# Peptides against a protein of PDB entry 3V4O, part 114

Target 1, 234 residues: chain A of PDB entry 3V4O
Amino acid sequence: DQPLAKDKVALLIGNMNYREHPKLKAPLVDVYELTNLLRQLDFKVVSLLDLTEYEMRNAVDEFLLLLDKGVYGLLYYAGHGYENFGNSFMVPVDAPNPYRSENCLCVQNILKLMQEKETGLNVFLLDMCRKRNDYDDTIPILDALKVTANIVFGYATCQGAEAFEIQHSGLANGIFMKFLKDRLLEDKKITVLLDEVAEDMGKCHLTKGKQALEIRSSLSEKRALTDPIQGTEY

## One batch from the design tools (peptide; made by RFdiffusion4, then SolubleMPNN)

Design b2_p19_5_s4 (from b2_p19_5, 6 letters changed)
Fold by OpenDDE base, seed 2:
Structure b2_p19_5_s4 (fold): chain B 234 residues (1-234), chain A 19 residues (1-19)
Amino acid sequence: as target 1 above (234 residues)
Amino acid sequence: LSLDELLQSYSPELKPLPP
């Protein structure tokens, strides 16, 4: 009855040093912290910083090659982004100002490709702004998603809101990672885990009213990041 | 491992991204 993963693979992207957009700081520490945690969970983790459009696309392609039937795939992104018509776009560091969809990576397209791999679990943790990009009026025609019931989105913010980071001197976590890292190792269904993170964020006086986690899922099985890899005894 | 080393560590199945 214990769910098993064929394998567990994660791609972590932190974009900070944008050429034509405000620089960020938190992704550095956030990617570092998440990398360490996911490795403790026996994920194969690829962590990358400051990716151009070309590099991001290549990273995603390589990530997809590691996915297969029953594999747990996790994509974490920290950086600039936007959401238009329900589609999330990750902004590469070399994106122009203003950027458009053709300059960015559409998360839903990546999800579609992950579904084609017949993965056991698809987790997206998106630490990015979700405001509409007024400079991009393109309505994307996306392929219909399959009904796989194995998808979990953790949006660091509610729809239309911003993600925040500490701008003080030195390195510090973003708001989302600050709370996520405290619970990530818990042996719980991923949606339950994220719900608890959301509650923690809501209880914090510094976060309340500023940033709220949104969980979007169709996960019909009790899948956890702690699920053992098939063939491995613990 | 340094932060840089950790962040540049790839899974054995992956190839480094082109510069």
Scores: peptide ipSAE 0.022, ipTM 0.547, DockQ to the pose 0.026
Fold by OpenDDE base, seed 3:
Structure b2_p19_5_s4 (fold): chain B 234 residues (1-234), chain A 19 residues (1-19)
Amino acid sequence: as target 1 above (234 residues)
Amino acid sequence: LSLDELLQSYSPELKPLPP
């Protein structure tokens, strides 16, 4: 009855020091805190900062090699990004200004590859802006996704909106991580957990109307980040 | 450390890479 993970693997990427774009601050703390939390959940965590396009692609490739049937895969990204036609693009630190899809990593392509590995759960936590990039008029042709019913997207902000961090306050969390970190360890279905995070963000007068979490999921099973790993005895 | 070396550890410390 209790869902089990064959293994749990997470790739966390925080991009801050962009060459041609405004520098960010929050990803440093956000990645650090999320790393510690996911490790408490028995995730194998790879955390990287300030990746070039080449490095990001390599990191994703290596991440995919760790995935297999029944494995829980979690990808977290904090940095610049955009969304065109429902596709999310993560921006490497060496991306030109303006950047285009060819300079960035498409999350949906990564999802497709994860599905091919027959993963047990695919979680994407995207702490980036979702505004359209008007400088990129290309429409990527993506392969059709499989019907796996094990996909969860946590967008830090609404479609077409921006994600924010606290400026001029030293090291501080982005708005998304500020609320996520308080609930991440809860033993709940991941979509329920994220829904509660969304409510917390909405109830806070400081963030209400400023930033809202969007959850997009196709999850037919009660999968949680707290699910035990197969073969592990407690 | 190279990216490959970091990934092989499964749980490495945060490693900032030069932009």
Scores: peptide ipSAE 0.029, ipTM 0.474, DockQ to the pose 0.024
Fold by OpenDDE base, seed 1:
Structure b2_p19_5_s4 (fold): chain B 234 residues (1-234), chain A 19 residues (1-19)
Amino acid sequence: as target 1 above (234 residues)
Amino acid sequence: LSLDELLQSYSPELKPLPP
């Protein structure tokens, strides 16, 4: 039986023009291409660029307002980031140098809030570095997550590693999006789809040994981004 | 409300990506 989504909503954030950190290029193109693909999958998509901390928090809050029982929620982030103690932090463009967790948005906190909405699927696609931030030794106190078996993380890179973008072209994708865009429309369980993307990255001479996709999931149902919408739209 | 409409209504300071 084909799983159904009550609705499908996505928030895409691309941060590139940082005030106190190196500027990036790929998020612009990556957000654009992902937007077009998700819209073809009947997602309601809002895409935002170069958000301050305040703007990012507002965007996430508004995104959460559209989540409800059975809704598919997808959060994509491209920009600077780090991972401390298993927690992923997205860095706003106005973050200080050095930045700390208090200046950033914790993805796991967002996940907790999504679980409270009883969503049908929670997908995080994080195109950011996962290196430890040595300037932040604070151990965040996070509440335990519920066991919802509907969570998928697609990390553009391995734990402790960096994510890269192609620089020899003016409008080139990040490495993750280069491969993701070729498979995103496939009618497959999201974890299977991402696994195939991982294999593609591994086969490419350019990325082999340089960047590898990591999938972390607890998904007990055959949920796909192509799943049709059943309920009322927002 | 669509996600776009909601964000534009409550967070006009946000910078959306042009389609």
Scores: peptide ipSAE 0.026, ipTM 0.539, DockQ to the pose 0.020; fails the geometry check
Fold by OpenDDE base, seed 4:
Structure b2_p19_5_s4 (fold): chain B 234 residues (1-234), chain A 19 residues (1-19)
Amino acid sequence: as target 1 above (234 residues)
Amino acid sequence: LSLDELLQSYSPELKPLPP
């Protein structure tokens, strides 16, 4: 039978007005458009822009309070970031230059906390670069993840590579959101949906050989963002 | 327009630490 969600909650963060790093533009538009799409999918959406480290940590804490057994949790981040030793770090707008892990939020740590809530689905959409930060050689000490088989990562770019936004016009989408928004409402398993987005990106002459979507998943059930909420009519 | 003109990387420009 069709999987059901106890509830669906999303936290969207777009960081663009960095104090010590290059300004970005796309996160504003991307967060806005994704908010509207997820609301059409009956997600409870919290959308925030230009968060300091303190604000980001608080936002994540509040997000976690909304999670419970069987709840679908989605975290979207657009902004500066890096990846060291397989760990993804989101960079707050007040991060120093250079920054290190202590200045940033570790996505895998958030995932661990989500697992403790016994969520039904954990989706991370990370629209950030995944290059190694040579100024931070610290290995984070994180607890081991549980085997929950309900995890999906959509990386806007491949490991060790950069993510991009369109700059030839005023406000425009990042490359990832440009393609994601066209398919997000489709009633498909989330990994299948993202795979199709990856193909769309690969066929575009603008991004071919420049940016490729990576999907990392452990999802044993056919769960979709379109899955109805338990107790509601569908 | 070239690809470089159309796209801006999210990669931060980091400054080196003093010796």
Scores: peptide ipSAE 0.108, ipTM 0.695, DockQ to the pose 0.817

Design b2_p19_6_s1 (from b2_p19_6, 11 letters changed)
Fold by OpenDDE base, seed 2:
Structure b2_p19_6_s1 (fold): chain B 234 residues (1-234), chain A 19 residues (1-19)
Amino acid sequence: as target 1 above (234 residues)
Amino acid sequence: MEEKLQSYRPLSQEELAAL
């Protein structure tokens, strides 16, 4: 029995031109390539670059408006980030230095809001660092998550570790996207697909001992990004 | 040219000043 999606919606955010932090390069290429791939998978894709805090919050709000019961929601982020007490924070381009959680967007809060929409699948692809922010000692009080068994996190790196991009004379991806893009169109359960990406990335000599893909999921059904949209014929 | 890595880690104000 083939699982079906009511619809498929993706929000892609790539932050590069930070005001108070080092500038990045790969998010531009990564967002572009991922956009093309997800559109081939019949996702409705909104791709945005260099968002301020205000713009990021608005983008998330608009993204949530497109979600509904049975919809596949995918959030991709490439940029600066940190992780405190198991909570992932995406850093807007206008974030101060130093920044705190109030200046950033908490991914787990977004997940909570997605669960309220009764989505069919929630996928987070986070190409950001996961190191502790020593300038923020506040423990956020987050709303409890529901048990929906439809959540997949693809972390570009391990807890407490850094994510990297490749620097050379030409265009280059971040390490995560370099390997993800080669498998994204495969008709496989999303967790299986990411596991294979993890193995491919593990063969990269540049990041051995520095960066490794981490998959966190509670996906109880064989859901794939290639799943057909209800009412469509292929 | 040798491939190099750039970290996505945000830097403190002190670290930025040292660059």
Scores: peptide ipSAE 0.320, ipTM 0.793, DockQ to the pose 0.854
Fold by OpenDDE base, seed 4:
Structure b2_p19_6_s1 (fold): chain B 234 residues (1-234), chain A 19 residues (1-19)
Amino acid sequence: as target 1 above (234 residues)
Amino acid sequence: MEEKLQSYRPLSQEELAAL
């Protein structure tokens, strides 16, 4: 009775070299390490860095083309971001300052499109801030989500809060990936896995009171990233 | 080694100027 994935596809985006916002460092390392881990889990992984709005939208479109009924879809984003009215926005490297929702990619819109593909699992790992953008009062027009009970959000931080990376002389992970990478290969329900990551992150003295992982899920099946692909293992 | 944090929060022009 092991859950099976028809296929497993991941899109990883790391934005660092922003034109109008502070540059970041960790997304390079985080995307690389996550790519390696997901490939060990037999994911088909597309990893991209420093995408403009146009490039990000194209990448998402191509990602969606790989999704189908029963496919596990995972979207990872590391970079600047914000959250307005419960909607998460990924900020492209060419976003203006100030930016608006029209300059960014709405994660919930991507989720809606993934649902249309009848995916088996939709995982969003969002390593970005979730503070409100006070320069944009626009409420995006979003279609209602279906009741698919196969959605997992792993937010690097809680609502209204910030996400961070560690800065030192060398390369380092973002706080979220620092702890996620140690557990990602575990054969556990994805929500259970993320819960353990949350506990590990909670022990970090650097971000205590500043950043905490939030899990938002509607997952009625014991789905794991380790689930076999149909036709390969049973 | 001393570790510091960099926020992923995008900053406004005025906030950047204040740094």
Scores: peptide ipSAE 0.346, ipTM 0.802, DockQ to the pose 0.877
Fold by OpenDDE base, seed 3:
Structure b2_p19_6_s1 (fold): chain B 234 residues (1-234), chain A 19 residues (1-19)
Amino acid sequence: as target 1 above (234 residues)
Amino acid sequence: MEEKLQSYRPLSQEELAAL
């Protein structure tokens, strides 16, 4: 009765040292900590920092090559981002100012490609802003998604809102990772886990009224990051 | 020390110049 993954693969991207945008600090720590946690969950993890557009596209392509039927795929991104018409865009470090969709990677396009691989679970953890990009009014035409009922989005913030990191003299987590890391290893359905993270984040006085976790999912099975890999014995 | 928040929102050139 326990759901099984054929394999578990994660791509973690943290962009900090932007050329034309404010530099960030938290993605370094967040990617590092998440890497260690996911490896404890037997994920095969590729962690990359400060990727150009070209490098990001290549990383995604390589990530997709590791996906197959029944594989759990997890994409984590920390950095600058925006959302237009329900589509999430990750901003590479070499993106111009102002940026356009053609300079960025669309998460929903990645999801489409993951569906073509017939993955067992698709998890997106997006630690980025979701503000509208007023410099690009292009309405993207995306391919229709299949009905796979295996999709989970964990947005660090609400639609139209911003995500934040804590700035001080030392290193610190982003707000999202600060709370996510405390629960990530729990053996719970991923949507339930994220819901608890949302409650924990809601207690943070720093981001009250500014940042709140949003969960968007179509998950018909009790899938967890702790699900064992097929062929393994415990 | 006092903690401050930094937004992940990309800034315009004008906003960057004001920092």
Scores: peptide ipSAE 0.298, ipTM 0.775, DockQ to the pose 0.853
Fold by OpenDDE base, seed 1:
Structure b2_p19_6_s1 (fold): chain B 234 residues (1-234), chain A 19 residues (1-19)
Amino acid sequence: as target 1 above (234 residues)
Amino acid sequence: MEEKLQSYRPLSQEELAAL
């Protein structure tokens, strides 16, 4: 009764060297560490850093080409971001200041496209801020999502809140990855795993009252990142 | 060494000018 993945594919994006926004540091290390962990879980991982809008859109397109029925898809993003009307926007490094939604990639749009591929699991790990962009009053009109019951969002922070990185050493993690990496290899339902990460993060004195993990899920099956790939001797 | 937090929130041009 072990759930099986037809394949497991992950796209990891870390944006740090923004042209018109403050530079970040943690995404470099976070993407690196997550890459190594996901590869141990037999994910096919594409890891990219400092993507322009054009490059990000291309990367997403290529990622979608690797998805098919029953495939586990995981999108990780670390960088600047915002949330308007419940929609998450990833900010490319060449985004203007101020930026608008047309300059950014909407995660929910990507999810819609993933659903069209009939994926077995859709996981979004978003290590970005979720503050509203006051410089963009555009109300996005998005297509309705299908009821697939296989969606998991791991937000590094709460709605309307900010995500942080630690500035202590040159190779410090973001707060989210600091705790995620310790549990990612556990053979547990992904939502259970993230819940434990949330508890661990809650014990961090640095972000108490500032950053907390939020899990949004419709996952109705016991699916884990450790699920074996169909046809393999696992 | 002091531990500090850096926010991932992008700053507007106005906010940048105020720094």
Scores: peptide ipSAE 0.231, ipTM 0.732, DockQ to the pose 0.884

Design b2_p19_6_s2 (from b2_p19_6, 9 letters changed)
Fold by OpenDDE base, seed 5:
Structure b2_p19_6_s2 (fold): chain B 234 residues (1-234), chain A 19 residues (1-19)
Amino acid sequence: as target 1 above (234 residues)
Amino acid sequence: MEEKLQSFTPLSKEELEAL
């Protein structure tokens, strides 16, 4: 039986023009391309660029308001980030240098809130570095997550590693989006789809030994981004 | 959402919530 989504909602954030950190280029194109693809998949997409901490928190709050039982929620982030103790932190453009956890948004906290909405699927696509932030010694104490078996993390890179963008004179995708966009519309279980993206990325000689896609999932159902919305026939 | 936000989304918050 084909899984159904009550609705499909995505929040895409691309941070590039950091005030106290190196500027990025790829998030602009990456957010744009992903927006177009997700819209083809009947996602309601909110795409935002260069968000301050305040704006990011507000965007997440608004995103959560769109989630409900059975809704597919997708959060995409492209920008600076770090990972401490298994917790992923998205860095706002106004974050100080150095930044700490109190300046950033913890993805796992967002997941907790998404679980409270009883979503049908929670997908996180994180195109950010996952290096340890040595300037942040805070150990987040998170509430225990529910066992929902509907969670998929697509990390653009593995733990302790960096995510890269292609340094072209013009606009270009990051490495993750370069390969993701080629497969995103495929009618496959999301973890299978990401696994294929991982294989494609693995063939890139430029990133061998530098960047590898990591899939972390607890998904007990064959759910795909192509799953139809309940009550809609195509 | 704040107007100063750079968004690709043509729909307002209210419009999105109404869908």
Scores: peptide ipSAE 0.039, ipTM 0.428, DockQ to the pose 0.020
Fold by OpenDDE base, seed 4:
Structure b2_p19_6_s2 (fold): chain B 234 residues (1-234), chain A 19 residues (1-19)
Amino acid sequence: as target 1 above (234 residues)
Amino acid sequence: MEEKLQSFTPLSKEELEAL
């Protein structure tokens, strides 16, 4: 039978204008394009740009308030980031140089909070670098995750690798979004969809040997972003 | 149209100063 979502909610964050780090260009366009696509999929979408640490934490808190049992939650982030000890950290625009975990938002902590809401699906699309931050020697104390079998991570790049944006004619798109947008509306299990995006990205001559999509999932049901919302007429 | 890649990699303080 076709899986149903109680509701579908997405938080999109694009950080570009960093105070102490190189500025980016792609997040602006990528957030816009993804917003349009997710709205076509009947997601309630909150899109925010250039968030400070305080603003990011507030945005996540508000996002979590919209989650409930059976709700599909999607978090998209485009910006600077790092990965230490398997934990992904999103970097706010006001983060110092160098930044540490205390200055950043841990994705796995957000996932834990989403699990507490008994969501139907948790999707993380992380368009950021995944290199280790050598300036952060903190070992995070994280709560153990529940076994919910409804988690999908789409990492724009491999562990220890970099994510890139493509600049042309004054415009810039992240390489991940460049390929994701072409398939996002397809009625396919989200992991299958991302696998096809990975293949498309792999054919790009610009990113060969530089960037490859990584899919990490524990998804026991055929859940798709196209899944209908309960109680809605189609 | 020529396409160029820009890394999302944050630079250290020292690397920024060296630019």
Scores: peptide ipSAE 0.199, ipTM 0.697, DockQ to the pose 0.760
Fold by OpenDDE base, seed 3:
Structure b2_p19_6_s2 (fold): chain B 234 residues (1-234), chain A 19 residues (1-19)
Amino acid sequence: as target 1 above (234 residues)
Amino acid sequence: MEEKLQSFTPLSKEELEAL
């Protein structure tokens, strides 16, 4: 009864060197480490850093072309972001200050497109702030999602809250990746795995009262990142 | 070294100028 993936594809985006916003450091290391881990899980991984709006949209389009029926799709983003009316927006490095939704990529729109591909699993790992953007009063009207019961959101922080990185002279992980990387290779249902990451993060004195992982899922099957690819003989 | 946390939240133009 082991679930099988037709294929496993991941797009990892780390934005750090913003033109009009504070620069970040953690996405560099986070993307690198996550890339290596996902490759060990037989994911086909595309990792990109410091993308403009145009480049991000193209990367997503190319990512979608790799998706098909039964394919596991994973999108990881580390960078600036915001959340308005339950919609998550990833901020490109060339976004103006202030930015608006038209300058950003909406995660829920990507999910809609992934559903059209009839994917086997849709995982979003969003390491960004989820505070409301007060400069954007646009109320998005999004297409209704299909009922696929194969969706997992791992938010590095809770709704309305901030995500953090460790600030020092050297390279370091973001808080989310610091704990995620220790468990990512475990053969567990992805929601169970993320729950354990949430518990680990909750025990950290640095993030207590500052950052907490939120899991939002509709996953009716015991699907894991360790699930084998169909046709692979062992 | 004391570890400090940095937020991913973008700063306003005014806040950036104040740095």
Scores: peptide ipSAE 0.218, ipTM 0.715, DockQ to the pose 0.847
Fold by OpenDDE base, seed 1:
Structure b2_p19_6_s2 (fold): chain B 234 residues (1-234), chain A 19 residues (1-19)
Amino acid sequence: as target 1 above (234 residues)
Amino acid sequence: MEEKLQSFTPLSKEELEAL
């Protein structure tokens, strides 16, 4: 049987104009293009750019309010970030230099809160670097995750590696979005879709040996971003 | 036109001062 979503909600965050860190360019275009694609998939999309810590936390809180049992939740982030002890941290534009975990948003904490909503699918697309932050030696104490078998992480880069944006003839995508956008509308299990994106990305001469997509999932059902919303006819 | 990659990795204060 075709899986159904009670609803589909996405929060897209693109941080570029950092106060104390190098500025980025790709998140602007990437958020825009992903917004259009997800709307074609009948997602309710909130897209935000250049968020402070306060604004990011508020956006996440509002996003969580839209989640409920059976709802598909998708969080996309493009910007600076790091990974310590397997935890991903999104860096707000007003983060100090150097930043610490207390200045950032932990993705795994958001996931924990999403699980409490009994969502049907939790997708994280993280277009950020995954290098360790040597200036933060804090070992985060996180609550244990539930076994919900509905989690998908799409990391734009490998563990400990960097994510890149393409600078060519003006506005351009990050390398992850460059390939994701070509397949996002396909009616396939999300992990299968991302695997194909990974293969396409692997053929790019610009990122060979520099950036590769990593997929981490516990998805036990054939859930797709194209899944229809319950009560709707297509 | 030139194609180049830019990393999303921010530089620390110490790294910036070392440039």
Scores: peptide ipSAE 0.196, ipTM 0.675, DockQ to the pose 0.792

